Peptides against a protein of PDB entry 5A53. Designs and how they scored, part 85

Target 1, 230 residues: chain A of PDB entry 5A53
Amino acid sequence: LVENVKQALFIPGQSCNKNLHDIMVDLSALKKPDMKRFNRKNDIHPFEDMSPLEFFSEKNDCSLMVLMTSSKKRKNNMTFIRTFGYKIYDMIELMVADNFKLLSDFKKLTFTVGLKPMFTFQGAAFDTHPVYKQIKSLFLDFFRGESTDLQDVAGLQHVISMTIQGDFQDGEPLPNVLFRVYKLKSYKSDQGGKRLPRIELVEIGPRLDFKIGRIHTPSPDMVTEAHKKP

## One batch from the design tools (peptide; made by RFdiffusion4, then SolubleMPNN)

Design b2_p10_5_s4 (from b2_p10_5, 5 letters changed)
Fold by OpenDDE base, seed 5:
Structure b2_p10_5_s4 (fold): chain B 230 residues (1-230), chain A 10 residues (1-10)
Amino acid sequence: as target 1 above (230 residues)
Amino acid sequence: SSNLVDGFAK
């Protein structure tokens, strides 16, 4: 079953600023060609009314959405939304810390559009804690390109690294998630006449530290339906 | 840049 690649819709909220716009542009570039962006600001408050997002999901045939908003309480907030059957499945607010880096802050490297990134997750909580499980699931789902059986090592160009910033105990604020993007660069090292293949990871951006905000979790029924293999 | 106006896919 070739699962259809999930399409993403990037939505500037009413409070979208230049920084969020730039972040949106750079992050969405990683989702090309399976990405749409709105140019106009939309007054959407997903934790108050989800109906506009469901409408956009259906009308744009996008099961992934990212709403860009900013306030004093929720600065540089990227609300990631997934839909199932054009109904809200889950939502999570990920606020980008001010130390972000754009693609322009890194050495411009050509990348092939549409290649599936490899993911790495650092932190046990990605497999145990419900919030980090959701984040892991979300990002895997978001950047899951075509299920080409040809995960030929030759096709691996990008690595997305997600790291939980430190350990935490129950009841403590959830640590940030560090989002990093690397390009695999193959070098032929001339060591003593033997060309050993050397692979280096070069950071290409964007660099985003995500502070976790509000979360909407799916109903048990929706979980069951979404896990039903077609 | 998708010139999506008012949330509708053209």
Scores: peptide ipSAE 0.021, ipTM 0.652, DockQ to the pose 0.027
Fold by OpenDDE base, seed 1:
Structure b2_p10_5_s4 (fold): chain B 230 residues (1-230), chain A 10 residues (1-10)
Amino acid sequence: as target 1 above (230 residues)
Amino acid sequence: SSNLVDGFAK
């Protein structure tokens, strides 16, 4: 069974700037080879009209899209879109905080393209709160595609960590999600003549703190249809 | 050549 790996399309919006472009390049590098990027800016406002995104989904055969926009109200905004049958399933705005780090800010480490990352989620709300459940679902879907049972432990190279920044109560603003990427580095340590395998986590970037923005949730009918696919 | 469809203008 050829894993039907979901393809991602990265779209610069009209307000896309250099910082967002750099973030787009670095985040999309983790999705290689299952990634396309537009070079031209497109004037798309997905919360006003979704039809351009449905058109791009169909024409590029991409069920995942990321729109890069920036405004005074929504600075460094990454709108993550999922489609089902080339129709909008869900959307979420994730605004990158100014403290972001690019791959160039970290020690260059070689990695194999196409290996599935392991995910870690820190914060109970990822399993209980609707918004954080959607974020968890989105990122798992974005990077893993279809869940094949055996993560070949031999193929584990990357760890993506997602952390909710602090506790919150009902009615409070939703805390940011801290996105971190690590490489597993295996080395033999000569401690006391025993070569013990040592594994270290090395941050490789990008480092992104996501502020949560607007959300579009799927219709109950689309949820039912999406879960019927084996 | 990636069959990227850029924009509405084709």
Scores: peptide ipSAE 0.019, ipTM 0.613, DockQ to the pose 0.026
Fold by OpenDDE base, seed 4:
Structure b2_p10_5_s4 (fold): chain B 230 residues (1-230), chain A 10 residues (1-10)
Amino acid sequence: as target 1 above (230 residues)
Amino acid sequence: SSNLVDGFAK
């Protein structure tokens, strides 16, 4: 089954600032060519009214959306939205910490557009805790390119690493998620006439630490419908 | 690309 590549729409909110714009540009570059960006600010409050997002999902044929907003309470907030049948499936606020790094902060390396990243997840909670399970599902869904029946490992260029920043107990604030992007570099080492393959990971950016905000979870019925294989 | 201004689709 070839799953259609999900298209992403990046939306500047009314409170979008320069930093968020730069973050949006850099993060959306990882989703090329399956990405659209609005140039105009839109006054959208997804936790108050979701209807504008459903409208944009349908009109742009995008099942992934990212709303860029910033306030004193929710600074550098990226609201990630998924739709199913152009209806809101889930939402999560991920606020970017001030220590972010842009692509310009790293050594520019050539990369092929459209190659699927490999994901790594560090932290048991990605498999057990509902919020981190949603984050894992979201990012896998967001950056998962064309499902080819054959994972051509030979075409792997990028690794996206997501790490839960520390341990936590029930009732404690949820630790940040550390988002890192690496390029795989293969070197041929000639040692004593034997060519040994050497693989190195080089960070390429962006570097984002996400603070978890508000969440909207799907209804049990929507979960069932979304997991029905045709 | 569709824009939304003041709750109205353009």
Scores: peptide ipSAE 0.013, ipTM 0.629, DockQ to the pose 0.022
Fold by OpenDDE base, seed 3:
Structure b2_p10_5_s4 (fold): chain B 230 residues (1-230), chain A 10 residues (1-10)
Amino acid sequence: as target 1 above (230 residues)
Amino acid sequence: SSNLVDGFAK
């Protein structure tokens, strides 16, 4: 089965700044070759009017979109959007904390483009809490596409780790999600004339701590329709 | 990267 890999469109909003641009470039590099980026700023307010995003989804044949905006209330905001049939399925604001690291902050490593990452999720809420379930679903969908095929360990190159930053109770602010990217590095160790395979995880970036913002949840009807299509 | 289809852009 030819995997119908979902295409992503990265959109700089009107308030996109240099930091957000750099983050956009680095994060989108992980989605290559299934990624497009706009160079021009677009005045889009997705929680006020979703129609421009639906237009871009259809015209660019992208079911995944990321809008880059920044304000005093929502600094370094990445709005992740999914569409179904070029209509908005869900949206979530993820604001990047100021402690972010770019790919240039890490040792440059060669890697093969187009390999699917393995995901690790740390925190029970990824399976139980509706917001974190949406985040988990989003990132799995974003980087793996529609295929649920198990990856051979021999083909594993990247690990994306997502961690909920601490415990929380009902009524408390939702903890940040820590986004980390690692490359699997294989070495042959010479121990006593026997070459043993050694595997190390090396952080490659970007390093992003996401503060959760506004959310648009899909209608029950759209959920049903989205699950019916293979 | 190129904008394949522009719209609502400045």
Scores: peptide ipSAE 0.010, ipTM 0.619, DockQ to the pose 0.026

Design b2_p10_6_s1 (from b2_p10_6, 7 letters changed)
Fold by OpenDDE base, seed 4:
Structure b2_p10_6_s1 (fold): chain B 230 residues (1-230), chain A 10 residues (1-10)
Amino acid sequence: as target 1 above (230 residues)
Amino acid sequence: MKVTFYVPKV
């Protein structure tokens, strides 16, 4: 069963600024060719009314959406939305810290569009805590790409790394998630008469530190329906 | 800290 690649729609909100636009462009470049971007601002408030997002999901055939907004309370806010059957499945606000780096801040490397990423998750909470489990699920779903029988390591280009910034206890504010992207560089190494490939990771950007905001979780019934394999 | 790696199915 070849699962169709999930398409992403990037939506500038009414409060979208230049920095958010640049972040949107760079993050969406990692989702090419399976992304669309709106050029016009849209006045959407997903935690007040979800119906405009369901409409956009259906009209654009996109099961992934990212809304770009900014306010004093929620600066550089990326709201990630997933739909199932064009209905809202889950939502999470991820606010980008001011220390972000764009692709232009890194050394330009050759990039092939559409290659599958590898993922690394650092922090036990990605497996145990419901919010970090949702973040893990979201990013795996967002960047998984085409389900091809990759028999060849040549189809692997980059690593997406997500790290929980520090330990936390129950009732404490949730630590930020550090988003990093690395390109794989393969070198021929002749060590001890066996040609073992040497692999190096080089950061390529963007570099984003996400502060966690508001969350919408699916109903138990929607979870059951979304996990039904055809 | 637990590190989990996800690689596309070969």
Scores: peptide ipSAE 0.027, ipTM 0.608, DockQ to the pose 0.055
Fold by OpenDDE base, seed 1:
Structure b2_p10_6_s1 (fold): chain B 230 residues (1-230), chain A 10 residues (1-10)
Amino acid sequence: as target 1 above (230 residues)
Amino acid sequence: MKVTFYVPKV
């Protein structure tokens, strides 16, 4: 079953500022062509009322949404939402730290739109801790792209790296997730007559450090339905 | 630190 590529909708909230807009533009560029952006601010409070997001999911045929909001309590907040059957499946707030870098802060590299990223996850908690498991699931789902039977390694130009910032114990605040994007650059190295392909990872941006905020977890029934292979 | 690469299932 070729799963249809999940479309993402980027929504500026009422409190969306220039920085969040710029972050939205850069992050959404990685999701092209499977991305829509609203140009108008929308007054949406997903942890108070999810109905507007369900409406937008259905109206735009987008199973992925990102709401851009900022407040004193939740600065540079990206609420990632997934829907199943146009109903809210899960939500997570990821607040971008002020040390972010935009694509413009890096050396401009050409890339082909629509190529799938590889992922790397650093931190054991991505496999064991429920919140980090959700983050891992979300980002893998968000950037999965088209199912192309061709594992054409040539089609893999980007690496998205996600790192848990340090170790933590039970009861401690959850460390940030460091989001980094690299381009694979192949160099022909003529070392010793053997053309060993030298592959370098070049950071291309954006660079985002995510502070974890509020989470909505799916109902057991929705988990069961979402895991049913059609 | 364990590094795991995931290729999205194509």
Scores: peptide ipSAE 0.033, ipTM 0.649, DockQ to the pose 0.050
Fold by OpenDDE base, seed 2:
Structure b2_p10_6_s1 (fold): chain B 230 residues (1-230), chain A 10 residues (1-10)
Amino acid sequence: as target 1 above (230 residues)
Amino acid sequence: MKVTFYVPKV
């Protein structure tokens, strides 16, 4: 069963600033062609009322949404939303730290639009801790792209790396998630008459450190329905 | 640190 590629909608909130706009542009570029962006600010508060997001999900046929807001408490906040049947499945606030780098801060490399990224997750909590499991699930789902046969190694251009910033114990604040994007570069190395491909990972951006904010988890019923194969 | 490489299965 080839699942249809999930479409993403990027929504600037009323408090969206220039930095968030630039981050939105750069992050959404990685989701092309399966991405829409609103140019107008929308006054949406998803943790107060989810109905506007459900409306946008249905109206735009987007099961992924990213709301860009900024406040004193939640600076550079990207709320990632998933829907199922145009109803909110889950939400997570990921606040971008001020040390972010845009695509313009890196050497511009040509990339093919629509290529599926590889993922690396660094930190045991991505498999065990419910919040980091949700983050892992979200980003895998967000950037999965088309179901292409993995045999086309030529189609693997990007690596998205997600790292939990340090160890933490129960009751401690959740460490940031370090989001990094790399391009694979293959070089023909003529070492000793055998052409061994030298593969290098080159960071291409954006570079985002995500501080975890509020979360909304799906109901058990929605989990069951969302995992039902048609 | 456990590094897990996921190529999203089709």
Scores: peptide ipSAE 0.024, ipTM 0.554, DockQ to the pose 0.049
Fold by OpenDDE base, seed 3:
Structure b2_p10_6_s1 (fold): chain B 230 residues (1-230), chain A 10 residues (1-10)
Amino acid sequence: as target 1 above (230 residues)
Amino acid sequence: MKVTFYVPKV
């Protein structure tokens, strides 16, 4: 089954500011070439009315969307939306903490656009807790890219690391998710006449700490339909 | 800490 690569649409909300724009640019760069960005602000409130997002999904043929909004209650808010058949499947608000770092804050490294990232998840809750399971599913789906039959290990360029910031008990506020991006850097090491490649992970950005906000979960029927293999 | 590497399945 050759699944078409999911396209992402980045949407500035009405309250989008320079910081959110910069975050949007940097995060969307990781999704190239399979992304679109709107240049105009759109007054969208997805937890009040989802219809505008469904319209944009269909019109742009994008099954992934990210809405950029900011308020006093929900500062630097990235609402991640997935659609199935151009209908809302799920949504999650991820608010970027003020300690974020942009690509410009890191040493510039040359990289190839369109290479699939590897993922690491740190925290048992990514496999057990429904919210963190949704986050894991979302990011894996978001960055899945084109299915290639040949895994050239030499083509592995990026690692996306997602860490739950600390332990928590039932009824406690959900810890932030630490989003980090690394590039694999290969060095020729002439140690002892054997050319052993030295591999290092170099952080390339963006660096984002996500506070979890509101969530919309799919209906059981939509889950069943979305997992039906043709 | 369980580190799970997800490589896109070929």
Scores: peptide ipSAE 0.019, ipTM 0.495, DockQ to the pose 0.055

Design b2_p10_6_s2 (from b2_p10_6, 6 letters changed)
Fold by OpenDDE base, seed 2:
Structure b2_p10_6_s2 (fold): chain B 230 residues (1-230), chain A 10 residues (1-10)
Amino acid sequence: as target 1 above (230 residues)
Amino acid sequence: MKVTYYVPKK
């Protein structure tokens, strides 16, 4: 069963600023061609009323949404939303720290649109802690793209790395998630007459450190329905 | 960070 590629909708909120706009543009570029961006600001408060997001999900046939908002309490906030049957499945606020880097801050490298990224997750909590499990699930779902034959190394263009910034104990604030994007560069190394392919990872951006905010978890019923293979 | 992977020749 080839799962249809999930479409993403990027939504500037009313408080969307230039930085968020730039981040939105850069992050959404990684989701091409399976993304839409609104050019207009929309007054959406997903943790107060989810109905507008469900409406947009249905109207745009997008099961992934990212709302860009900024406030004093939640600066550079990217709310990631997933829907199932155009109903809210889960939501998570990920606030981009001020140390972000845009694609323009890195060496411009041409990339092919639509290639599936590889993922690396650093931190045991990605497999054990419910919040980080949700983040892992979200990003895998968000950037999964088309099922490509993994045997085609030529189809491997970039790696998304997600790292939990340090260890934490129960009751402590959740560490940031460090989002990094690398491009694979293959070099022919002529060492000793045997051409061994050398692969280098080069950071291409964007570079985002996500502070975790509010979360909406799916209902058990929705989890069951969403995991039903057709 | 540069990570270099050597792909062994099959």
Scores: peptide ipSAE 0.015, ipTM 0.392, DockQ to the pose 0.056
Fold by OpenDDE base, seed 1:
Structure b2_p10_6_s2 (fold): chain B 230 residues (1-230), chain A 10 residues (1-10)
Amino acid sequence: as target 1 above (230 residues)
Amino acid sequence: MKVTYYVPKK
């Protein structure tokens, strides 16, 4: 069963500004060709009423959504939403810190659209803490693409790195998640007459530090249904 | 709807 590639819908909220728009464009470029963007602002408040998002999920056939909003309390807020059967499965607010870098801030490198990224996760909490488990699951699900049996190692062009910024104890505020994107660059090293392929990681952007906000977790019943392999 | 807040109360 080739699982259909999940489509993503990027939605500018009513409070979406230029910075958020630019972040949206750059992040969504990594999801091409399996991405749609709205050109118009939509007044959506997902933690007050989820119905508009369920409507958009169904009408656009997108099981992934990202809502771009900004307020004094929640500046540069990207709300990531997943649906199952066009009903809300989970949601998480990830606020982008002001130190973000766009693709234009890095050296322009050519890349092939539609290649699957590899992921690296740094921090034990990605495997133990419920919130970081959800973040890990979300980003893997968001960028997984088509499950091809072809281990075409040649198709691995990008690495997405996610790092928990520091250690934390129970009851402390959750550290930010550092989102970084690298391109694999192969060099022919002429060192010692043996052409050993040297692989280097070159940061290509965007560079985003995510502050964790509000979370909606799925019901146990929805978890069971979503994990049923057909 | 189960909403959990992880933003530190200012």
Scores: peptide ipSAE 0.022, ipTM 0.565, DockQ to the pose 0.013
Fold by OpenDDE base, seed 4:
Structure b2_p10_6_s2 (fold): chain B 230 residues (1-230), chain A 10 residues (1-10)
Amino acid sequence: as target 1 above (230 residues)
Amino acid sequence: MKVTYYVPKK
């Protein structure tokens, strides 16, 4: 079953600022060519009214959306939305900490657009805690890219790393998620007549620390429908 | 700390 690549729509909210715009540009570059961006600000409040997002999902044929807003309470807020059948499936607010780095802060490297990244998830909670399970599912879904017949590591370009920042107990605030992007660099070493592959990871950006905000979780019925294989 | 890897399958 060849799954169609999900398209993403990046939406500047009314409160979007320059820093958040720059973050949007850099993060969306990783989703090319399967990405659209609005040029105008839109007054959307997804936790108050979801109907505008469902409209944009259908009109733009995008099952992934990111709303860019910023306020005193929710600074540099990226609301990630997924739809199923152009209806809201889930939402999560991820606020970018002030220590972010843009692509321009790293050494410029050439890359091929559209290659499917590998992922690493550091933290047991990605497998057990419902919020971190949702984050894991979201990012895997978001950056899946095109299916290629490439089985060789030589065809792999990017590694997306997501780390839970520290341990936590029940009832405590959820630790941040550290988002990092690396380029895979392969070397051939010939030592003693044995070819040993050497792989190095070079950070390419952006570098984002996500603080977790509000969450919308789908109903059990919607989960069942979304997981039905055709 | 458990590390989970995702590798694209054919």
Scores: peptide ipSAE 0.017, ipTM 0.463, DockQ to the pose 0.054
Fold by OpenDDE base, seed 5:
Structure b2_p10_6_s2 (fold): chain B 230 residues (1-230), chain A 10 residues (1-10)
Amino acid sequence: as target 1 above (230 residues)
Amino acid sequence: MKVTYYVPKK
C-alpha cells in the first residue's frame, strides 16, 4: 500500500512574528514539495476552537498543519496538528527556545527536494512516555515523504535528530526536545591507500529546541480508525 | 476537548 504523502499546511497566527515566520520558512523547506504556506495571518486558537483547523484541513487537503503563534506565556509556539478524515486527530504545542538557528546561520548547502530524511531519536522516553511517543509519531509522520521501496542509502541525504534533553522522573517538567538537521557529506578519504568512503554529518539547520506545551490526544476510537489498514 | 497540561510539581 503506497500511502499518499501527507501534505502540510503552515499557518501564521495573528501573533506570528518575524522570528516565527523565519522558523516556519526554514522548517517548511524540509517538507517541500509537500507543503503549503499561508501568507496571511489567521486568528486561530486551536485549544479553544478546533473548527477553523478542520476547515483548513479539508479546504487545502492537508492532514498536517502547523500554527505559528507567540505570546508571553507561549513564546515562539508551533502547534503541530494532525487530522484524520479532516477531523483533529492530535495536537501538540512545541515552543521554540530563543537559541534557535536558521538555515542562514549554517553553511549553505544544496539539497535535493523531496528526499526522505532518516530519523534518529535519542532518549528512552520516545518509546515509553506517551507525550514523547506522540512527538516521535508526529515527526515521523510529518517528514515520512514518499514511500520509495528504495531503502537506497544512496538516496539518504538528510538526518533529522531528535534528542530529549536529559533525564526526568514522573511529575517533573518534561525536558525539551532538541531538533537538529544534518546533511550527509561523503568524502573520499585518501587515508592509507584504501579509499574508504567517509561519511560526515554536517549540521544544516534549522536548529530548534522545543519546549513542550499543551497536548490534545486522539480518542481511542480515532486511534483505531486511523490505524486501520485499508 | 481533552487538553493535557504537564504542570511541573512545585
Scores: peptide ipSAE 0.019, ipTM 0.513, DockQ to the pose 0.013

